Peptides against a protein of PDB entry 8YVU. Designs and how they scored, part 54

Target 1, 39 residues: chain A of PDB entry 8YVU
Amino acid sequence: PQLCYILDAILFLYGIVLTLLYCRLKIQVRKAAITSYEK
Target 2, 160 residues: chain B of PDB entry 8YVU
Amino acid sequence: TWLTVLKKEQEFLGVTQILTAMICLCFGTVVCSVLDISHIEGDIFSSFKAGYPFWGAIFFSISGMLSIISERRNATYLVRGSLGANTASSIAGGTGITILIINLKKSLAYIHIHSCQKFFETKCFMASFSTEIVVMMLFLTILGLGSAVSLTICGAGEEL

## One batch from the design tools (peptide; made by RFdiffusion4, then SolubleMPNN)

Design b2_p13_1_s1 (from b2_p13_1, 9 letters changed)
Fold by OpenDDE base, seed 4:
Structure b2_p13_1_s1 (fold): chain B 39 residues (1-39), chain C 160 residues (1-160), chain D 39 residues (1-39), chain A 13 residues (1-13)
Amino acid sequence: as target 1 above (39 residues)
Amino acid sequence: as target 2 above (160 residues)
Amino acid sequence: as target 1 above (39 residues)
Amino acid sequence: LIFEIGELLLKQL
């Protein structure tokens, strides 16, 4: 049971980090697309 | 700008909020169906007794739906409506987090007082189960609040 | 303990889905960057 | 469904 809670915490943190990274990457894709359109 | 980022993620945040709401509702319903919370001694399920999984899920669902509709229709009146709903959802989420933290503290205190060395005792099992559910609900509420706050900031940015 | 494992499964699935989305988005960013460099 | 939503979101981006 303790290992399960630790795993939950790790997976939750991983989910948050991935969500933030996904948002950042999505912004980069949009910026790259805008820059490509302006050229 | 951060506002531009959030505007672009509004639909995703809205969907995430709806999903969070649905999960909270499902958990609330399952817990209410499986456990007679009214017969459980103590304040271990104080969040459930307060009806948080239900009203919290409703607020998050409404906020998420309004956010998605607002983004899809791109109508100024819907943006204002979504902002209001997201603000209300953010307040509800904050209240929910507070209730869940209090419930978690009570559950942990209960486990500590009863010195639950034997997991198979009904009281200790219920306290452990409550703690697990409260932790799950707390995480979901944090996600929902994050989504609602993000949507609120986006809506506020569109009004400026 | 069973609920903890269920939560772990959900979080794990969420993490996998986010990872796949992140990878796809990363590939798109790279493609957009290459296209922008060729222009 | 989440993937489709993600793709739809990506197309709208």
Scores: peptide ipSAE 0.490, ipTM 0.807, DockQ to the pose 0.217; fails the geometry check
Fold by OpenDDE base, seed 2:
Structure b2_p13_1_s1 (fold): chain B 39 residues (1-39), chain C 160 residues (1-160), chain D 39 residues (1-39), chain A 13 residues (1-13)
Amino acid sequence: as target 1 above (39 residues)
Amino acid sequence: as target 2 above (160 residues)
Amino acid sequence: as target 1 above (39 residues)
Amino acid sequence: LIFEIGELLLKQL
């Protein structure tokens, strides 16, 4: 049972990090689209 | 640039492979240190007896290291080497998943046969612990395989 | 005990889905950058 | 090697 909770904590942390990276990429895509539209 | 983004992703995937390898080695070492697998009766630790945590971790570690080195030096021979290592790691990961699934089935069958309602029985505890470790290793192996396949696709795209 | 394993499965699935979405976003950023360079 | 891995992780953050 303790190992299961440790795995949950690692997977949760991984999910948070991936979500932050996904948000950063989405912002970059938006910035690139805006720059392309202004040209 | 798109090249910089791809480079960062390859480095991230390489680091993920190395971390997965290190975790697998740590788990293998801990299990071998705490439990004398050779003296445990039954097929509960069949994946450990096959040495999967050791050779699988080595393959993932080598693949991750080669990917990082290839990305840093930007040499054609290193790119090919990384592609080869990632392909080998993907095959090793697939084999590892198969072994772990077989071990998981055996562990679950053992728990069912012994009607383990009481967690405090030594046999039931060992079977439960083995099942937990096998599930963790299975998840890590799937993550390692995903990273190796991703790096293989990226490397193949650079060679075309 | 069963609840912990269910949580592990959900978090694992979430991690896989986020990884796939991240890869798709990266491909979109790459396509946007190429289109911006050709203009 | 550990320092290089740490630096790679920091670059991804």
Scores: peptide ipSAE 0.490, ipTM 0.809, DockQ to the pose 0.149
Fold by OpenDDE base, seed 3:
Structure b2_p13_1_s1 (fold): chain B 39 residues (1-39), chain C 160 residues (1-160), chain D 39 residues (1-39), chain A 13 residues (1-13)
Amino acid sequence: as target 1 above (39 residues)
Amino acid sequence: as target 2 above (160 residues)
Amino acid sequence: as target 1 above (39 residues)
Amino acid sequence: LIFEIGELLLKQL
């Protein structure tokens, strides 16, 4: 039971990190698309 | 192409494989240090008795290291060696998954036979703990196998 | 205890989906960067 | 080696 909660904590942290990276990458794609449209 | 994407992520996959192998080795070492598996009656720790966390971790570590070295040096002879090591690691991972599934079935059968209504019984606690460790090792082995197969596909694509 | 294992499965699936989405987004950023370099 | 692996992970991140 305690190991399951530790695994949940690791997977939750991994999910948060991936979500932050995804948001950063999405912002970069949007900035690149705006720069390409102004050109 | 899928091959070009996998080639660009080959180094990352190799690092992930090494990390997975190290985690498996750490878990195996901790379990062996805390529990005298040789004195535990039954097949609950069959995967540990077979030494899977140790040899599996070694195979995955070697495969990951060879893959990283092969990618960095871009030498044809290293590509072939890495492909061979990744293939061997993929076979070892498949065997490990089979052993872990068998161990999981035995652990579940043990829990069912003893009707572990009383969690505080030492046997039920050990069976539950074994099941949790086996599940964790199974997830890590699946991740390691996925990385080894991906690296094998990348290596095969480079020989083509 | 059963709820913990269910949560692990959901978080694992979420991690896989996010990894696939991240890879797709990374490919899009790279394609946008190549298109911007060729102009 | 651990530092190099860490740098590699950081470059991928």
Scores: peptide ipSAE 0.478, ipTM 0.788, DockQ to the pose 0.154
Fold by OpenDDE base, seed 5:
Structure b2_p13_1_s1 (fold): chain B 39 residues (1-39), chain C 160 residues (1-160), chain D 39 residues (1-39), chain A 13 residues (1-13)
Amino acid sequence: as target 1 above (39 residues)
Amino acid sequence: as target 2 above (160 residues)
Amino acid sequence: as target 1 above (39 residues)
Amino acid sequence: LIFEIGELLLKQL
């Protein structure tokens, strides 16, 4: 049981970090697409 | 800028907030339907007794919907309304987290005091079940608060 | 205990999906950068 | 409303 709660906390933190990284990467893709369109 | 990023993700944050609210509401209704909280001794379900899953879910849902509508219609009056709703939802989320933390502490203390070696004892089972639900609600509330705060910052940035 | 395992499963699945999306997005950024460099 | 939320989620994926 204790291991399950620890795993939940780790997975939750990982999910938050991945969400932030995904958002940042999505912005980079959009910026790259805009720069490619302007050329 | 960070503000432009938040503006682009406003719709996503709104949808996430609505989803979080719906999950919280579902958990609240399931718990209320399966368990008679009024007959449960102690403060194990203090967050449910306070009605947090219901009003919190409503606030988050309204905030998310207003944020999505504001983004789609691009109207100044909707931006102000969304900002107000998001601020209210952020306050509600913070209050909810506080209540859930208090409930979690009480539930953990109860489990510790009763030395729940026998999981099949009704009191220990209820305390464990309550703790699990409270933890889930806490995670959902943190997600909802994060979305509401992000939307609030985005709205505040548009007013400046 | 069972609810904890269910939450772990959901968070794990979410983490996998986000990781796959992140990888796909990273590949797109790299492809866009390569095409921009070849022009 | 649920269908609209689902469509919004799908658009964000």
Scores: peptide ipSAE 0.493, ipTM 0.799, DockQ to the pose 0.162

Design b2_p13_1_s2 (from b2_p13_1, 9 letters changed)
Fold by OpenDDE base, seed 5:
Structure b2_p13_1_s2 (fold): chain B 39 residues (1-39), chain C 160 residues (1-160), chain D 39 residues (1-39), chain A 13 residues (1-13)
Amino acid sequence: as target 1 above (39 residues)
Amino acid sequence: as target 2 above (160 residues)
Amino acid sequence: as target 1 above (39 residues)
Amino acid sequence: LIFKIGAELLKEL
């Protein structure tokens, strides 16, 4: 019961962090694609 | 640029916001259908009594739809409209979070006062159920606010 | 208590999907970096 | 409609 709420908090934080990392990585892929197109 | 990436994520954020709004609306409807909140004594469902699931869902839905339309049409007037709607949605989300936190505190206090050793007592069950629903609504509201703020930042960046 | 477990399941699924997407994106960035280095 | 929007979003991703 209490463990469930703690797990929710951890999973929520993990989801936020993964979303931020995904956004950063998507930016990197786009930058790499642009640099490859200019060459 | 960061702005260009955020612009491409606007549709995703808009859909996420609409989905969050729909879930909030569904939860609100289910709670209202199963529980006669008007007959429940106490402030356990204060957020529901305030109609937050309804107006919050509407604001998030409108903000999401405007964001999608703004991205698709690339019209300056739609960008401003979307920015305004996203700002309003962000304010609504912040207010909703505040109300939900207050409700959560009241629900927790109620559980502590009644020393709910017997989970099967109707009052303790209702307080626990309310707390669970409020927590779920709080998570959804935080997600909606995050999307609305992100869309607001994107819109503000396009106006610069 | 049951709602907490449902939320955990949703968050867990979301975390898995994001992790898979992140891994795919990371592989794409690596492939793009390798192709740019060979040119 | 949600499925269509989700599918379009998945195509844009």
Scores: peptide ipSAE 0.474, ipTM 0.798, DockQ to the pose 0.199
Fold by OpenDDE base, seed 2:
Structure b2_p13_1_s2 (fold): chain B 39 residues (1-39), chain C 160 residues (1-160), chain D 39 residues (1-39), chain A 13 residues (1-13)
Amino acid sequence: as target 1 above (39 residues)
Amino acid sequence: as target 2 above (160 residues)
Amino acid sequence: as target 1 above (39 residues)
Amino acid sequence: LIFKIGAELLKEL
């Protein structure tokens, strides 16, 4: 049971990091699309 | 540049693969140090007897290191070598998952047969602990396989 | 204990899905950058 | 080398 909680914590942290990276990548795509439209 | 972003993500995937391999190796070493697998009767630790945590961790570590080196040196021969290592690591990961699933089924069957009403019985505790370790190793192996496949696709995309 | 294993499975599936979505988004950004460079 | 990779990863975060 304690190992399960440790695994949950690691997976949760990994999910948060991936979500932040995904959000940053999505913002970069939007900025690139806006810059291409002004050109 | 987009190439720099992809390069950084390949490095991240390589580091994740090495970290996964190191965690698998650490778990294998801890289990071997705490539990004398040779004296445990039954097939509860069949994946450990097969040496999967050791050879699987080595394959993932080599694949991750080659991916990082290939990315840093930007040499065509290293890219091909990394692609080959990632493919081999993906095959090893798939085989490891199969072995771990078989071990998990045996461990679950053992728990069911012994009707572990008393969690504090030594046999039931060992079977439960083995099941937890096998599940953790299964998750780590699937993560390693995902990283190796991702690196393989990225490497194949650079060769085209 | 059963809830912990279910949570692990959900978090693991979420991590895989996010990784796949991140890879797809990255490929889209690459295609957008290549198209912008050819103009 | 691991610290440098970790620091570079942290800069991207």
Scores: peptide ipSAE 0.475, ipTM 0.809, DockQ to the pose 0.142
Fold by OpenDDE base, seed 3:
Structure b2_p13_1_s2 (fold): chain B 39 residues (1-39), chain C 160 residues (1-160), chain D 39 residues (1-39), chain A 13 residues (1-13)
Amino acid sequence: as target 1 above (39 residues)
Amino acid sequence: as target 2 above (160 residues)
Amino acid sequence: as target 1 above (39 residues)
Amino acid sequence: LIFKIGAELLKEL
């Protein structure tokens, strides 16, 4: 049971990090699209 | 450049693979040190008896190291070597997953047969602990396989 | 304890989905950057 | 650390 909670914590942290990276990448795509539209 | 981004991804995947391998090795070593698997009757620790944490960790470590070295040196001969190592690591990971699934089924069957209502029975505790360790190793093996496959695809893309 | 294993499965699936979405988004950023460089 | 480096590069782009 304790090992399961440790795994949950690791997976949760991984999910948060991936979400942050996804958000940053999405912002970059939006910035690139805006720059391409202004050209 | 796109090449620099791909290189950084390969390094990240290689580091992830090495880390996964090290964690698997550590878990295997801890389990072998705490539990005398040779004296444990039954197939609950069949994956450990087969030495999977050891050879699996070695394969993943070698694959990850070769991938990082190949990326850093940018040599054509190293790219082929890394691709071969990643392919071998992917096969080893698939075999490991199969062994772990079989072990998990045996552990679950053992828990079901002994009707482990009393968690305090030594046999039930060992079976539950084994199941937890096997599940963790299964997740780590899947992550390692995912990294090895990703590196293989990247390496194959560079050869084309 | 059973709930913990269910949570592990959900978090694992979420991690896989996020990884796929991240890969797709990265490919889109790459395509956008190439298109911007050709203009 | 590599993840942090990747995140920093993504901020610079």
Scores: peptide ipSAE 0.469, ipTM 0.797, DockQ to the pose 0.124
Fold by OpenDDE base, seed 4:
Structure b2_p13_1_s2 (fold): chain B 39 residues (1-39), chain C 160 residues (1-160), chain D 39 residues (1-39), chain A 13 residues (1-13)
Amino acid sequence: as target 1 above (39 residues)
Amino acid sequence: as target 2 above (160 residues)
Amino acid sequence: as target 1 above (39 residues)
Amino acid sequence: LIFKIGAELLKEL
């Protein structure tokens, strides 16, 4: 049971980090697309 | 195309909010049906006693629905409405997280005080079960909050 | 304890999906950057 | 669906 809770915490943290990275990457794609349209 | 991507992500986020809301509601109802929380001594189920699974689920569901409707109709007034609803849902989610954290602390304190070495003791089992449910709800609430905040940012970006 | 394992499974699936999405988005950013350099 | 969206975006870029 303790291992399960530890795994939950790790997976949760991983999910948060991935969500943040995904958001940042999406913003970067948007910026790149805008820059490409302005050229 | 970017607007379309934003829209599709808004739809996805809205669906995620609705799903999260439904799961929270289902868990809340199941827990309330299986466990008579009113008869459980202590603050182990304080989040449930506060009705968080119910009102939190409603707020997330409304936010998700409004987000989907806003995306489908592509109307400025709906975007504003969705932004407002998403903001409200974000506040509700934050409040829910706070309540769940408090409940989790109380549950953990209860387990510690009662030295629940005997897992099969009814009180210790209930406290452990409560802790598990609260953790699940906390995760779902954080996901819902993340989606609501994302939708709020997207909606704010469309108004600017 | 059983609920913990169910949560782990859900979080694991979520993490995999997010990772795949992140990888695809990263490829998109790279392609956009390359296209911007060729202009 | 998200992947299809991403693929379409990549085609338009």
Scores: peptide ipSAE 0.451, ipTM 0.806, DockQ to the pose 0.075; fails the geometry check

Design b2_p13_1_s3 (from b2_p13_1, 9 letters changed)
Fold by OpenDDE base, seed 1:
Structure b2_p13_1_s3 (fold): chain B 39 residues (1-39), chain C 160 residues (1-160), chain D 39 residues (1-39), chain A 13 residues (1-13)
Amino acid sequence: as target 1 above (39 residues)
Amino acid sequence: as target 2 above (160 residues)
Amino acid sequence: as target 1 above (39 residues)
Amino acid sequence: LIFEIGQQLLEEL
């Protein structure tokens, strides 16, 4: 049971980090699209 | 193209594969150090008895290293070698997953047969611990297989 | 303990999906950057 | 390489 909770914590942390990276990348794509449209 | 993206992430995939292999090796070593698998009655640790954490980790490590070297040197012979190693690692990963699933089923069956209501019974604790380790190893093996397959697709795309 | 394993499976699936989405988004950013450089 | 990839990932954050 304790190992399962440790794995859950690691996977949860990994999921949060990936979500943050995804959000940043999405913002970059949006900024790039806006810059391409202004041109 | 998907191939171009995979090529750009080949080093990352190789590193991920090596890391996964190292984690699998560490888990295997820890389990072997803490538990004398030879004295454990039953097939609860059948995957460990088969040496899966060791040979699986070696195959994944070799595949990852070859992938990184192939990407760095950009030599045709290294690409072929990496493709071969990645294919072998993918097969090994698939076999490992199968063994782990079988072990998981045996562990779950053992828990069910012994009606483990009390967690503190040594047999129930060992079966539960085995199940947890097998699940962790299964997840790591799936990750390793995913990286190996991705690298194999990249290598195949470079040969075409 | 059973709930912990279910959570592990969900988090693992979520991690895979996020990784795929991140890869797709990274491709889009690169394509947008190339298109911006060719103008 | 892992450190460089990690640093690059951290810089992208």
Scores: peptide ipSAE 0.435, ipTM 0.793, DockQ to the pose 0.143; fails the geometry check
Fold by OpenDDE base, seed 5:
Structure b2_p13_1_s3 (fold): chain B 39 residues (1-39), chain C 160 residues (1-160), chain D 39 residues (1-39), chain A 13 residues (1-13)
Amino acid sequence: as target 1 above (39 residues)
Amino acid sequence: as target 2 above (160 residues)
Amino acid sequence: as target 1 above (39 residues)
Amino acid sequence: LIFEIGQQLLEEL
């Protein structure tokens, strides 16, 4: 049971990091799309 | 630049592989230090008996290191080497997952056969502990495989 | 203990989905960059 | 090296 909680913590941290990276990438895509529409 | 982002992602994936490998190795070492696997009845620790935590960790570590080195030096020969290592690590990861699934099935079968109502029975405790360790190793192996595959795709894209 | 394993499964699935979405988003960004370079 | 990579990742976050 304790090992399961450690794994949960690692997976949770990984999920948070991926979510942040995904959000940053999504913002970049949106900025690129806006820049292409203004040209 | 896109190349810089890819480079950072490759390095991150490489570090993730190395970390996963180290965790697998640490778990393997802890299990070997605390438990005499040779005296455990059945194939509950078949993955450990096969040395998977050791060779799997080595493959993932080498793949991660080569990926980082390849990305840093931007040399064509290193890219090919990294691609080869990542491919090998992906194969090793797939094999490891298969072994771990087999071990997990055996462990679950053992728990079911003994109808472990008393958690404090040594056999039930060992089977439960083995199952937990195998599940953790399986998750780590899947993470390592995911990183190795990602690095392989990146390397293949550079050759292409 | 069972709840912990369920959480692990959910977090694992979430990690896989995020990885796939991240890859798709990355491919879209690459396509957008290529299209912007050809105008 | 891992620590430096971790720090660089933290600086970008």
Scores: peptide ipSAE 0.458, ipTM 0.805, DockQ to the pose 0.147; fails the geometry check
Fold by OpenDDE base, seed 4:
Structure b2_p13_1_s3 (fold): chain B 39 residues (1-39), chain C 160 residues (1-160), chain D 39 residues (1-39), chain A 13 residues (1-13)
Amino acid sequence: as target 1 above (39 residues)
Amino acid sequence: as target 2 above (160 residues)
Amino acid sequence: as target 1 above (39 residues)
Amino acid sequence: LIFEIGQQLLEEL
């Protein structure tokens, strides 16, 4: 049971970090798309 | 800008809020169906006794739905409505987190006081179960609050 | 303990999904960056 | 959903 709670905490932290990284990457994709947009 | 990013993620955040709300509601319903919280001694399920899984889920669901509708319709009046709902949901989420933390502390205190070395004792099992559910609900509430705050900031940015 | 394992399973699934999403976004960022460099 | 949006954006590029 203690190992399960530790795993939950690790997975939760991982989920938060991945969400932040995903948001940052999405911003980067959008910025790159804007920069590549030649009118 | 950070606001532009939040605006583009508004629908996703709204869906996330609805999903979080549904999960919270499901957990609340399951706990209420499986466990007779009224017969449990102490404040181990204080968050459930307060009805948090229900009203919290409702607030998050409403906030999420309004956010999605506001984004899809691009109507100024809906933006204001969504901002209000998201603000209310953020307050509700903060209150919910507070209640859950208090419940978690009480549950942990109960486990310590009763020296729950034997997991098979009904009281210790219930306290452990409560702790697990409260932790799950706390995580979901934090996610819901994060989405609601993000949507609120996005809505506030649209009003400026 | 059973609930903890259920939570672990949910968090694990969420982590996998986010990882896949992150990888796809990372590929998109790279493609967008290459396209912007070629212009 | 985010991936679909990202893919749509990528297709538009």
Scores: peptide ipSAE 0.403, ipTM 0.789, DockQ to the pose 0.084; fails the geometry check
Fold by OpenDDE base, seed 2:
Structure b2_p13_1_s3 (fold): chain B 39 residues (1-39), chain C 160 residues (1-160), chain D 39 residues (1-39), chain A 13 residues (1-13)
Amino acid sequence: as target 1 above (39 residues)
Amino acid sequence: as target 2 above (160 residues)
Amino acid sequence: as target 1 above (39 residues)
Amino acid sequence: LIFEIGQQLLEEL
C-alpha cells in the first residue's frame, strides 16, 4: 500500500509537469500563428 | 526558438528515460538485497530471475544518454545512434512488459491458490509484495517505452 | 488499497493522453514554423 | 551533468 502511494505521487508530479509544458507549447503555437498572420 | 523547445523536450525525455532506468535499477537492487530471490520457491519473482530490472534499466539508461548527447552535439551520426538506441530500448521495453505481465499473472495465481485474502501468511505477504513491485516496474517500463517511442519519432522527423 | 490502484490507473492513462497531445502539439508547432519560414 | 540538466529544466519552468 505504501508503494502505491509513492507511485501515485510520482505520476501526479509527472502529470503536473506535462500539463505545464503543454500549456507553454500551446502559448508558443498561438504566438507563432499571430506572427504569421501579421506578415 | 522552436528548435530550442524541441531540443529541450528531447532532453526532458532523455532525462525521463534515465530516471526511469535508475528507479528500475534501484528497485531491482533493493529487492535483491532484501529478498534472496534465488532461494524463494516458486515463480513469484520470475521477472527478477530473468534479470529484467537490470538489463532493462541499462537499455533505457543508454537510450536516454545517447538522446541527450545527440541533442547536445547536433551531429547526424549521433542522431542515427540515438534513433537506433531508442528503437532498441522500445523493443526491450515491449519484451519487459510481456515478462512483467506473465510474472503478474503468476503472482496473482499464487495469491488465489493460497487464499491469501482469507488468512495472513508469510508466503502471502511475499506474493503481495512481489505483485506490488511488479506493478510498479510495469508502470515504469510503460513510461520508459513511451519516452523511447517519442524520442524515436522525434529523431525520425529530424532525418526526414 | 483498491482506491490507490484505481488512482494509479487514472493517472497513468492521463499521462499517456497528455504525452500524445503534447506530441501532436509539437508537430503543429513544427508545421507552423515551416510555413512561417517559407513566407 | 544531471544537476545541470535539472537546473536548466527548472529555469525553463
Scores: peptide ipSAE 0.465, ipTM 0.809, DockQ to the pose 0.148; fails the geometry check

